# Designs tried in a protein design run: peptides against a protein of PDB entry 1MQS. Part 153

Target 1, 223 residues: chain A of PDB entry 1MQS
Amino acid sequence: ILKMLFLNKDLNNNDNITTITDDIFNQQEIIWKVLILDIKSTATISSVLRVNDLLKAGITVHSLIKQDRSPLPDVPAIYFVSPTKENIDIIVNDLKSDKYSEFYINFTSSLPRNLLEDLAQQVSITGKSDKIKQVYDQYLDFIVTEPELFSLEISNAYLTLNDPKTTEEEITGLCANIADGLFNTVLTINSIPIIRAAKGGPAEIIAEKLGTKLRDFVINTNS

## One batch from the design tools (peptide; made by RFdiffusion4, then SolubleMPNN)

Design b2_p24_7_s4 (from b2_p24_7, 9 letters changed)
Fold by OpenDDE base, seed 3:
Structure b2_p24_7_s4 (fold): chain B 223 residues (1-223), chain A 24 residues (1-24)
Amino acid sequence: as target 1 above (223 residues)
Amino acid sequence: SKPIVAKSAIKAPENPKLPELILE
């Protein structure tokens, strides 16, 4: 949660921020943000953080996703909401309306692939994919830094792919997940990419899977 | 957890209509 509130910038993954200390807040550059919640996430946040903690994290305004919210086109927004079609549609509508400057989307639980694809597709149609900076769930996070550069973070992906104890089945499964994630990310770019990958490893497998998915998508969309 | 950074070059959907894969 704290990583989310600080946009995952300076928090080295190694800091088990288990305790909300003043020191943690002071070490981070405070960016003023809006926090968008739903009923469930409100309960979660309220159980862990106090109002003062949110303020220390740079949260100036927090609102429910279903509430009427004033546009703050120059202010970045953090969404911490349930992975539902309804919430995705609202986020996309907020994007369309330029409600905020940047969108950092954090789902409270695992985002189903179909919903991720839906999100990506809708975002691509808006032409405002550059405003989507992050999409996170429990296991996956997508960071869009540049139109041609994005980062996919899957928990322990590197370790899993490089651990000699990992089975081929596990690798294949992970590669599939990565490819799916990348596919969804690419959809937000709203263009056909050139895929570059290292030969002879998992990257090639992922690239091939991604290429296939994209080709299939293009064919199906043009048909 | 190391983020996987992918570089993509965007081509116009008109040409080519399909993604290109370059293995390096």
Scores: peptide ipSAE 0.069, ipTM 0.519, DockQ to the pose 0.179
Fold by OpenDDE base, seed 2:
Structure b2_p24_7_s4 (fold): chain B 223 residues (1-223), chain A 24 residues (1-24)
Amino acid sequence: as target 1 above (223 residues)
Amino acid sequence: SKPIVAKSAIKAPENPKLPELILE
């Protein structure tokens, strides 16, 4: 949860919540954010974090997703909500309306394939996929750096990676393809990324492959 | 639903010329 609030930055897990928030608060520039919750996630957050912890995490405002929220077009938003069609539609509407500057989407549980495809399709249609910075669920996380990542192809890849019937070979091949795509994206952006990935899953495989490709490229270019 | 618990992030050594990999 704290990682989410800090936009998936590295946190020292050996410290208590207060120490973590204090350290981050003292060491890094505070990015003020809006936190959008639903009823379920509100209970989760409230059980773990105090209001002061949220403030230290840079959460200036927190609201329910179904509540009328004022536009804050210069403020990034963190969504921590259930993976439902309704919530997806609201997020997309918020995106369409330029309600926030950036969207960090964290689903509280697994996002079903059909909903992922729906999200991807709707975001693609808006032409504002660049504002979607992160999409996470309980199994996989991915950073959206390019609007093209919201293609149905990426959605299918994500689903394939999460399907227990998918073979290791298929996973490896798909991860390689994803890494290639990300590599091309990074080159287009012309910036060295910080690659963040969940440990122990396809995201790690992709991240490692991407990292290797980028390192090789940098070494070869600087050489 | 299991609470999203931040797993230990493994940070690769910082190289200003190389991508940083953070495993979470």
Scores: peptide ipSAE 0.067, ipTM 0.457, DockQ to the pose 0.184; fails the geometry check
Fold by OpenDDE base, seed 5:
Structure b2_p24_7_s4 (fold): chain B 223 residues (1-223), chain A 24 residues (1-24)
Amino acid sequence: as target 1 above (223 residues)
Amino acid sequence: SKPIVAKSAIKAPENPKLPELILE
């Protein structure tokens, strides 16, 4: 949760919440952001964090997703909400209305494929996919740097990777294909990326493969 | 609802011009 509040940056999780927030507050420039919750996530946040912790994490405003919220077009938003069609629609509407500068979406549990596809489709239609910076759930995380990466292809990959019937070979092959796609994207952007991925899942596999490909490329290009 | 706890590991690139991997 704290990691989410700091836009999923690396945190020293060995410390207590207060120590972490104090250290970050004192050592780093605070990025002020809006936290958008639902009823369920509100209970979760309230059980773990104090109001002062939110403030120290740079949460200037927190609201329920279903409530009317004032636009803050210059402020990034963190969504921490249940993976429902209703919440997705609201997020997309907020995106359409330019309610916030950036969108960091964190689902409280696994996002079903159909909802992921719906999110991807709707975001794509808005033409504002560049404002979606992160999408996380229990099993899926990705940073949307290019609109093309926020596609149905990723949704299909998610399904395959989470299907218990999928073989290890199929997973490996798919991860390789995804890494290849990302590699091509990085080359097109012509910048060295920071690769961020969830630990212990397919995202890590993809990230490692991508990292290897990029390292090999850089070494070979500079030689 | 359980709090989401993410464990992160940063793999420092051998070369500063190489990609940085952050595992969350």
Scores: peptide ipSAE 0.074, ipTM 0.455, DockQ to the pose 0.177; fails the geometry check
Fold by OpenDDE base, seed 4:
Formats: structure tokens, C-alpha cells, sequence
Structure b2_p24_7_s4 (fold): chain B 223 residues (1-223), chain A 24 residues (1-24)
């Protein structure tokens, strides 16, 4: 949770919450932001963090996602919400309306593929994908961190993978394109991933392609 | 099918680690 509140930067997890927040606060590295919650995540946050912890983490205001929220176009927002169609639609609407300056999306549980595809498609259509800085599963480190993964190309590729009329060759090509996008993301983040994918579908193909591309890159870079 | 998700770790350039693939 603290990692999320600090935009998923590495934190010293050996320290208690108070120590972490105090250290960051004292370093004057606080980014003021809005925290958007739902009912479930509100309970989670309230059980773990004190009001002072939120303040020291740079949370200037927190609101429910379904609440009528005032625009803060110069303030970044952290979403910590359930992975539902409703929440995705609200986030996209907030994006369309320039509700906030930047969007850091953290889902409280695993995001289904269909919802990821929906999110990506809607974001790409808005033309405001650059404002999406992060898309995470709270328990898994990340899903998406770069706007390019919300392009129409990537979105269309995902959607096409669900068409039963799509050929194996087309699937392979689309998976390669998706893997390329993910590869670029990994390089931008400058991290080595642990890739997790479902067996028996396009996700596996993408994961394998991505893994190969990353391995080749690492090997070639070290040579 | 499920989306690809990952755990990532920042590695030093002098000690790069290959990515790990976990199929579920």
C-alpha cells in the first residue's frame, strides 16, 4: 500500500510505516496527489494507515470513485479500486474530462483480460494515454506503465485474439506486436520482470515472445 | 485468457538477470 502511495517506487520495507513516511516527508520528496478509493479499498486503507500517514504520503484528499469529485487538473491521482467495468468506465471518464493531471491506477485484485482490453481500448480512443502513468494489480507489481501500451494498435491486437476467425498466423503476429510493446515498457522501466501468464492461450504466446526478446537483449547487451 | 502480469526488479547493469517466466 505504501509503495502505491509513493507511485510504486522502491521503499525500504524493513522499516515501519511511520519511519518510511517520516523519512520521505523529511526529504521533501512528497508529491501531492488525490487518492481515489471504493468501499472495499477504503476499508483496507483505513485499517492499515493513519490519517497522518496519508498526509505524509502526499495524499491531499481522498474520495470514493463513485462520488462526484471536483476537478483537480493539476494534481495527480492514485486509483486504488476493484477491477470492475464500472470503475474502469469511471476512470476513463475522469481521463476524458481531464479530472486530474496524471493517473496511477492500482487494482485491488487481478484484472481480467477482457477488462484490460476494455481499459486499453477506451484510453487509446481518448487520445490521452500519456496521462496514464501506471496500471497495476495491487498484489502483482504491474500490468502497464507506458502510454504506448494503450495505443489502438495494441488494443486492436488484443481484441482480435478473441475472434475465433483469426488465423494462427495472425495470432502469432499480433502476439509479437504486443510483446514488442511490453518489451519497450520493460526497457523504459529499466527492470527485469518475472513474467506471469495463463497457459494455453495468447497470453502464453506473448509471454514466451517477450521472454525471448528480453533474454536476447540482455545477452546481447552483456556481450 | 488472462493478461500478462509481472513482478519486476531493478537490476544493476553489471549484474543483469534474465527474466523469469511463470506459466499458470
Amino acid sequence: as target 1 above (223 residues)
Amino acid sequence: SKPIVAKSAIKAPENPKLPELILE
Scores: peptide ipSAE 0.064, ipTM 0.478, DockQ to the pose 0.222

Design b2_p24_8_s1 (from b2_p24_8, 14 letters changed)
Fold by OpenDDE base, seed 2:
Structure b2_p24_8_s1 (fold): chain B 223 residues (1-223), chain A 24 residues (1-24)
Amino acid sequence: as target 1 above (223 residues)
Amino acid sequence: MKTITLHNIFDNEKFDIKGTEVIF
């Protein structure tokens, strides 16, 4: 997150958030930026950063992507949003309207190839591709409330998985979402884990999906 | 090497990271 707020520049990793922000604040000219979030990323940011931390990172304004936002054509923008077609379309519209000077796009999770292609195509049509400075997958599809605890913030996951009225399709879909969140979490831990799951339930489904994602990732990163 | 242990009983959609083990 902090790296993103500093336009994905390398930060010294050995310090707490406050120390990092203070050190950077003291050493470099602050580039004032707008931070554009969605509901999910707002929860993520709020779990790890205080308002004062955002200010120290040069965030002058933060807003929801779906909110009406005033144009700031001379100010760079950081997008930290879910990889959805809706969000992509909004970003492209903001680009078309010259809403900001520069666009630093960070997706909370992996951007599917089809959406990346859609983004690229739409941006190319605008003739303003030079304003897109960065596009990253952050793999931050979780909230960290405590040092050793994280949440995927999937509402009613337990209830849904244990409700006898829930369809197999719904269960499978939810398990996929959980596996995606876990995948993103694993990437932040910077270690490929051994996965253990109880047999005969949602945990096994999740484990299989997660295992597949991790294998695919390892193959793609080594290629 | 870290281990993720998944349980069929989910604890409020939270994962506890204990050392090399993630418990769900």
Scores: peptide ipSAE 0.043, ipTM 0.470, DockQ to the pose 0.035; fails the geometry check
Fold by OpenDDE base, seed 5:
Structure b2_p24_8_s1 (fold): chain B 223 residues (1-223), chain A 24 residues (1-24)
Amino acid sequence: as target 1 above (223 residues)
Amino acid sequence: MKTITLHNIFDNEKFDIKGTEVIF
């Protein structure tokens, strides 16, 4: 949650922010943002954070997605909402109306393929895709395009991994292919990286497979 | 120490899924 409120930027090297300390808030330039919630996500936020914690994270205003909200065209917005057709349509309408300067979309759970395709299609029609800076689900960290990107050129990998119609065999096969691609890339770079992956999804499966391959390689080369 | 992060790539122009990428 805190990472989301800071636009998923790497908060300093302590991966284990288990404790909200005042030190986390003092080190970052406060960007003022609007937080858009639904009923479900409001309960989640309220269980973990106080109103003062939101303010420290740069949240100027928080509102319900279904509530009438005044335009703030110069202010970035964070959406933290359920992956529903209704919420997607509202976000797209807010985009069409230039309600905010930038859109950081976070879904409370995995976004189904059909809804992701619907979001993409609707956004494309608006011609305002540049205003959408991030789309995250709880299970997949979508990191903003840093300059050092490597593509595996695996088309529709995300869609295949998140389609409810995809079989376990297909998922496992695709995860293996991704892990192989990553392994080959690591060998080319000639460095053993730290692997970061979200827990409870395809990313974890890929990370485990890649980790096994790297361990096996290190054992065999030092022998 | 390099970090590999798995993420989905969207086409900035089309907002379409192009594939899976890693960040080093």
Scores: peptide ipSAE 0.044, ipTM 0.473, DockQ to the pose 0.042; fails the geometry check
Fold by OpenDDE base, seed 3:
Structure b2_p24_8_s1 (fold): chain B 223 residues (1-223), chain A 24 residues (1-24)
Amino acid sequence: as target 1 above (223 residues)
Amino acid sequence: MKTITLHNIFDNEKFDIKGTEVIF
């Protein structure tokens, strides 16, 4: 909850901050933001935080998602709500109306795939995907929709890559499939891109595979 | 020259809505 209130920035390395200490609030830059709740999440927040804690976290106002809310187009919003079609529709409507400057969406429980797809589809239609900065649920850590984002539409890629039960073979296979998809995309661009990837994860594996494919292609087309 | 940036979905907390983020 505290991490969410600070826009999911890394609060110092103590993963186990269950105790609200003044030190937690003093170490973070206060960004003024709106907190949007539903009935269930209100109960959750109220059980662990005081009104003063919200203020210390930079929450300027908090409201229920179903309440009439005044536009604050220059203020970022944190949503902490149940993953329901109704809440998604309201968030999308808020997005359409430029209700806030940025949208940090946190679902109180797992977001079903069908609702994720619905959210994605509706957001894409608005042309305002850049305003959605974060989407979190219990299992999905972060979804960002950026204008330059390309989707390969590979189902369960995140879950597969992040499940500790996933075998190396499954990871390698998935990374190969992603690399193939990217390779096909690159071929349509008619230029050899620079590939950047974070080290130590699936992105690196994908980058290596893609790089190999591109090199092989260039060699074979120039011979 | 185009750049493709691949993000570790978990490590960089960046995903496309369908689970794979590629920026180019």
Scores: peptide ipSAE 0.052, ipTM 0.496, DockQ to the pose 0.054; fails the geometry check
Fold by OpenDDE base, seed 4:
Structure b2_p24_8_s1 (fold): chain B 223 residues (1-223), chain A 24 residues (1-24)
Amino acid sequence: as target 1 above (223 residues)
Amino acid sequence: MKTITLHNIFDNEKFDIKGTEVIF
């Protein structure tokens, strides 16, 4: 939870909450954020953090997701909410309305694939995906930070991969292209990564293709 | 050892290879 409040930056987990908050508060410029909760997550937060802890973490305001919240377009928002269709729709609406400057989304539990796809699709339609900086759940942990991101410049990849009208051949072809792009990128880093992907989707296909390419490369370079 | 985690999310084909996530 505390890590989430600091935008999932690495914290020294060996210290108590008070020590961590005090140290961070004293050492770093405080980024003021809004914390959006639901009923369930409110109980969770209240069980582990005090109001003063939230303030020390840079939480200027905390509100319920279903509450009528005032826009703070220059303030980043942390969502910590249940993975529900309703909450996703609200988040997307908040995004559409430019309610906050940035969106750090943390789900209280695992986000089902169908809901992840729904979120992604809706966000894509808004054209404001750049405002989504993080999406976390029990299984998802990713940060979209500009300095470490690159693009393969593949247009409509998500739409193509998720459109039920897309043929298997088209999906496979696109996955191959993505894997090629990733392979080329990996070669520039001079390190072979571990590849992880969710099962049963394009990510797995890409991971398998990329893995094969990397294995083949290693074999050929060590020969 | 670096880890790349692939996620099919958003229509912006962003890849973080220094972190742990690949988004496409």
Scores: peptide ipSAE 0.050, ipTM 0.548, DockQ to the pose 0.050

Design b2_p24_8_s2 (from b2_p24_8, 11 letters changed)
Fold by OpenDDE base, seed 4:
Structure b2_p24_8_s2 (fold): chain B 223 residues (1-223), chain A 24 residues (1-24)
Amino acid sequence: as target 1 above (223 residues)
Amino acid sequence: MKKIELKNIFDNEKFENNGTEVIF
């Protein structure tokens, strides 16, 4: 998150959030910027950063992407939002209206190819592609509840997986969503986990899906 | 059409096995 707030510049990894923000605040010219969030990303940011940490990172204003936002044409914007068609359309509309000086786009998870192509097409039509400085997937679609505890914020997951009335399709879909969330978390931790699951249930399905995603990612990043 | 490059923040980062376990 801090890396993103500092426009994906390299930060020294070994420092506490407070130390990083204080050191950067003291050593670098603060680039004041707007942070645009959705409901999900707001929860993610709020789980790990305080308002004062955002201020130290040069965030002047933070707002929801769906809110009416005043134009700040001289201020760069960081978008940290879910990879949805709706959010892409809003970003492109903000680009068209010259709402901000620069656009740093960060998605909470991997942007699907079709949405990337849509974004690229829409931006190309605007003629303002030079204002888009960065497009990143951040793999930050989870909430940190404690330093060693996170939540995927999947409502009723336990109930759904254990209700005999739940369909195989619903179970498989939910297992995929859990595996995606775990994948994002593992990428953020930057550690290959040991995966242990009971056989013959949702746990195995999740483990297999997660294992496949991790293998595919490692193969693709080493190529 | 100007190509927009999506960058992975973890691109080229080496995963370390630090003993993290995901248990179900």
Scores: peptide ipSAE 0.060, ipTM 0.372, DockQ to the pose 0.505
Fold by OpenDDE base, seed 5:
Structure b2_p24_8_s2 (fold): chain B 223 residues (1-223), chain A 24 residues (1-24)
Amino acid sequence: as target 1 above (223 residues)
Amino acid sequence: MKKIELKNIFDNEKFENNGTEVIF
């Protein structure tokens, strides 16, 4: 999150920021900017940062993407939002209207190829692609509840996985979503876990999906 | 058409095994 708030520049200090200290903020040039969030990303940020930390990172205003926002044509904007068609359309509309000076787009999770192509096409039509400075997948689609505890915010996951009326397709889909959330968390921690799962249930499906994603990631990073 | 590049913040990060366990 802090790296994103500093426009994805390398923070000069040790990659193991376990605690937010004033030293992190004192080493960075403060660029004043707006932060555009959705409901989900608001919960993510609020779980780990205080309002004072946002101010120290140069965030002058934060707003929801779906709220009416006044134009600030001389101010750069950070978007940190879910990778949805709706959010893309709003960002492109904000670009068309010159709502901000620069656009730093960060998705909470991986942007699907079809949505990336849609974003690219829409931005190309505007003729304002030069205002888009960054487009990142942040892999921050979880809430930190305690220092060693996180939530994927998947409502009724336990009930859905244990209801005899739930279809195999629904179970498989939910297991994929859980594996994606765990993958994002693992990438954020920057540590390869030991995975243990019970055999013959949703836990095994999740473990296999997560294990595949991690293997694919390691292969692609080492190549 | 200018291609928009999606970047991963982990492209250059070393993945370490620190003994973290995920139990299901």
Scores: peptide ipSAE 0.064, ipTM 0.383, DockQ to the pose 0.489
Fold by OpenDDE base, seed 2:
Structure b2_p24_8_s2 (fold): chain B 223 residues (1-223), chain A 24 residues (1-24)
Amino acid sequence: as target 1 above (223 residues)
Amino acid sequence: MKKIELKNIFDNEKFENNGTEVIF
């Protein structure tokens, strides 16, 4: 998160949030930025950062992507939002309207290829692709509830997985979403987990999907 | 069509096994 708020510049990893923010605050000219969030990313940010931490990161204003936002054409914007068609369309509309000076786009999870192609196509039509400075997958689609506990904030997951009326397609879809969230969390922790799952249920499906994602990621990162 | 580069923040990072377990 802090790395993102500092425009994905390398931060010295050994320091507490307070030390990082204080050291950067003291050593560099603060670039004031707007932070654009959705509901999910707001929960993620709020779980680990305080308003004062955002201010120390140079965030002057934070707003929801779906809210009416005043133009700040001389101010750079950080988007930290879910990889959805709706969010992409809003970002492109903000780009068309010159709402901000620069666009630093961060998705909470992996941007699907079709949405990347859509973003690229729409941006190309605007002629303003030079204003998009960064596009990142951040793998931050979870909240920290306590120091050693996180939540994927998937509503009714337990009920859905255990309701006999739930379709196999719905179960498979939910298991994929859980595996995506776990993948994001594992990447953030930067540790390869030992995966243990009960056989013959949603747990196995999640474990297999997660294992596949981790293997694919390791292969692609080492290539 | 201008290609937009999607960057992964974890590019070139090595995963360490620190004994984290995911139990279902």
Scores: peptide ipSAE 0.059, ipTM 0.368, DockQ to the pose 0.474
Fold by OpenDDE base, seed 3:
Formats: sequence, C-alpha cells, structure tokens
Structure b2_p24_8_s2 (fold): chain B 223 residues (1-223), chain A 24 residues (1-24)
Amino acid sequence: as target 1 above (223 residues)
Amino acid sequence: MKKIELKNIFDNEKFENNGTEVIF
C-alpha cells in the first residue's frame, strides 16, 4: 500500500516494511495527489493505514470512485479499485473529462485480459493515453484484522462450503475465489508458504488451486 | 505487485507477459 501511495517507487532496499514509521515518510519526496477508492479498497486501506498516514503519503483528498468528484486538472490521481468494467468505465470517463493531470491505476487484484483490452481500447479512443502513467495489479484483495490475521471478506463462505444443497460448481467456484485471495495474500507477504489442508473437502481443493497458482507464478517469474 | 507495461496496452502490441515486472 505505501509503495503504491508513493507511485510505486522503491521504498529503500528493505522491501520488508513490517512497521509504519515516520522514517518511511521522511525519506520520500511528497507529491500531492488524490486517492480514488471503491468500497472494497477503502476497507483494505483502512485496515492498515490511518487518515494521518494518507496525509503523510501526500494524499490531499480521498474519495469513492462512484462519488461525484470535483475536477483537479493539475493534481495526479491514484486509483486503487477492484478490476471491474464499471470502475474501468469511470476511470475512462474521468480521463475524458480531464479530471486529473495524471492517472496512476492500481487494481486490488489481477486485471483480466478482456478488461485490460477494454481499458486499452477505450483509452486509445480518447487520445489521452499519455495521461495514464502506471497500471498495476496490487494483489491487495483482503483486509488485515490483526497483525497475523487477515480476511478475504467472502460472505457466507462457510455456509456455502458446508450446505449439502450447494452444487459442486458453486463449491469449485468459491474455492477458486478463495485460492485467488490467498494467492494475492502470499504475493503481498512475498514468501512461499507451506500449505497444509485437510483431505477430502473444500480445503484440499483450495490448497491444490493455490499450489498450482504459486507454481505457475514461480515458473513464469524465473523464465 | 505486477506492473503492466503501458506500451503493451496502448500500442496494439499483443500483451506479451514478458514485460511484466512483478514488483513485490
């Protein structure tokens, strides 16, 4: 999160910032910018940062993407939002209207190829692609509840996985979503986990899906 | 974090996965 707020610049040689200290903020050039969030990303940021931390990171204003926002044509914007068609359309509309000087787009999770192509196409039509300075997948689709505990905020997950009326397709789909959330968390921690799961249930399906994603990621990053 | 190279987005060049810096 802090790296994103500093426009994805490297925050010194120690990528393992375990504690937010004033020293982190004092070492960075403060660029004043706006932060555009959705409901989900607001919960993510609020779980780990205070309003004062946003101010120290140079955030002048933070607002919801769906809210009416005043134009600040001389101010750069950080978007940190879910990878949805709706959010892409709003970003493109903000680009069309010259709402901000520069656009730093960060998605909470991986942007699907079809949505990336849609973003690219819409931006190209505007003729304002030069205003988009960064596009990132942040893999921050979870909230921190305690220093060693996080939540994927998946509603009714336990009920869905244990209801005898739930279809295999629904279970498999939910297990995929959980594995995606866990994958995002692992990438954020930047450590390959030892996965332990009970056999013969949703936990095994999740473990296998997560294990596959991690292997594929390691293979693709080492190639 | 995965940086998506803007050149691959806007220049109609097929998104080659090879230009993605995963900045952890």
Scores: peptide ipSAE 0.080, ipTM 0.453, DockQ to the pose 0.050

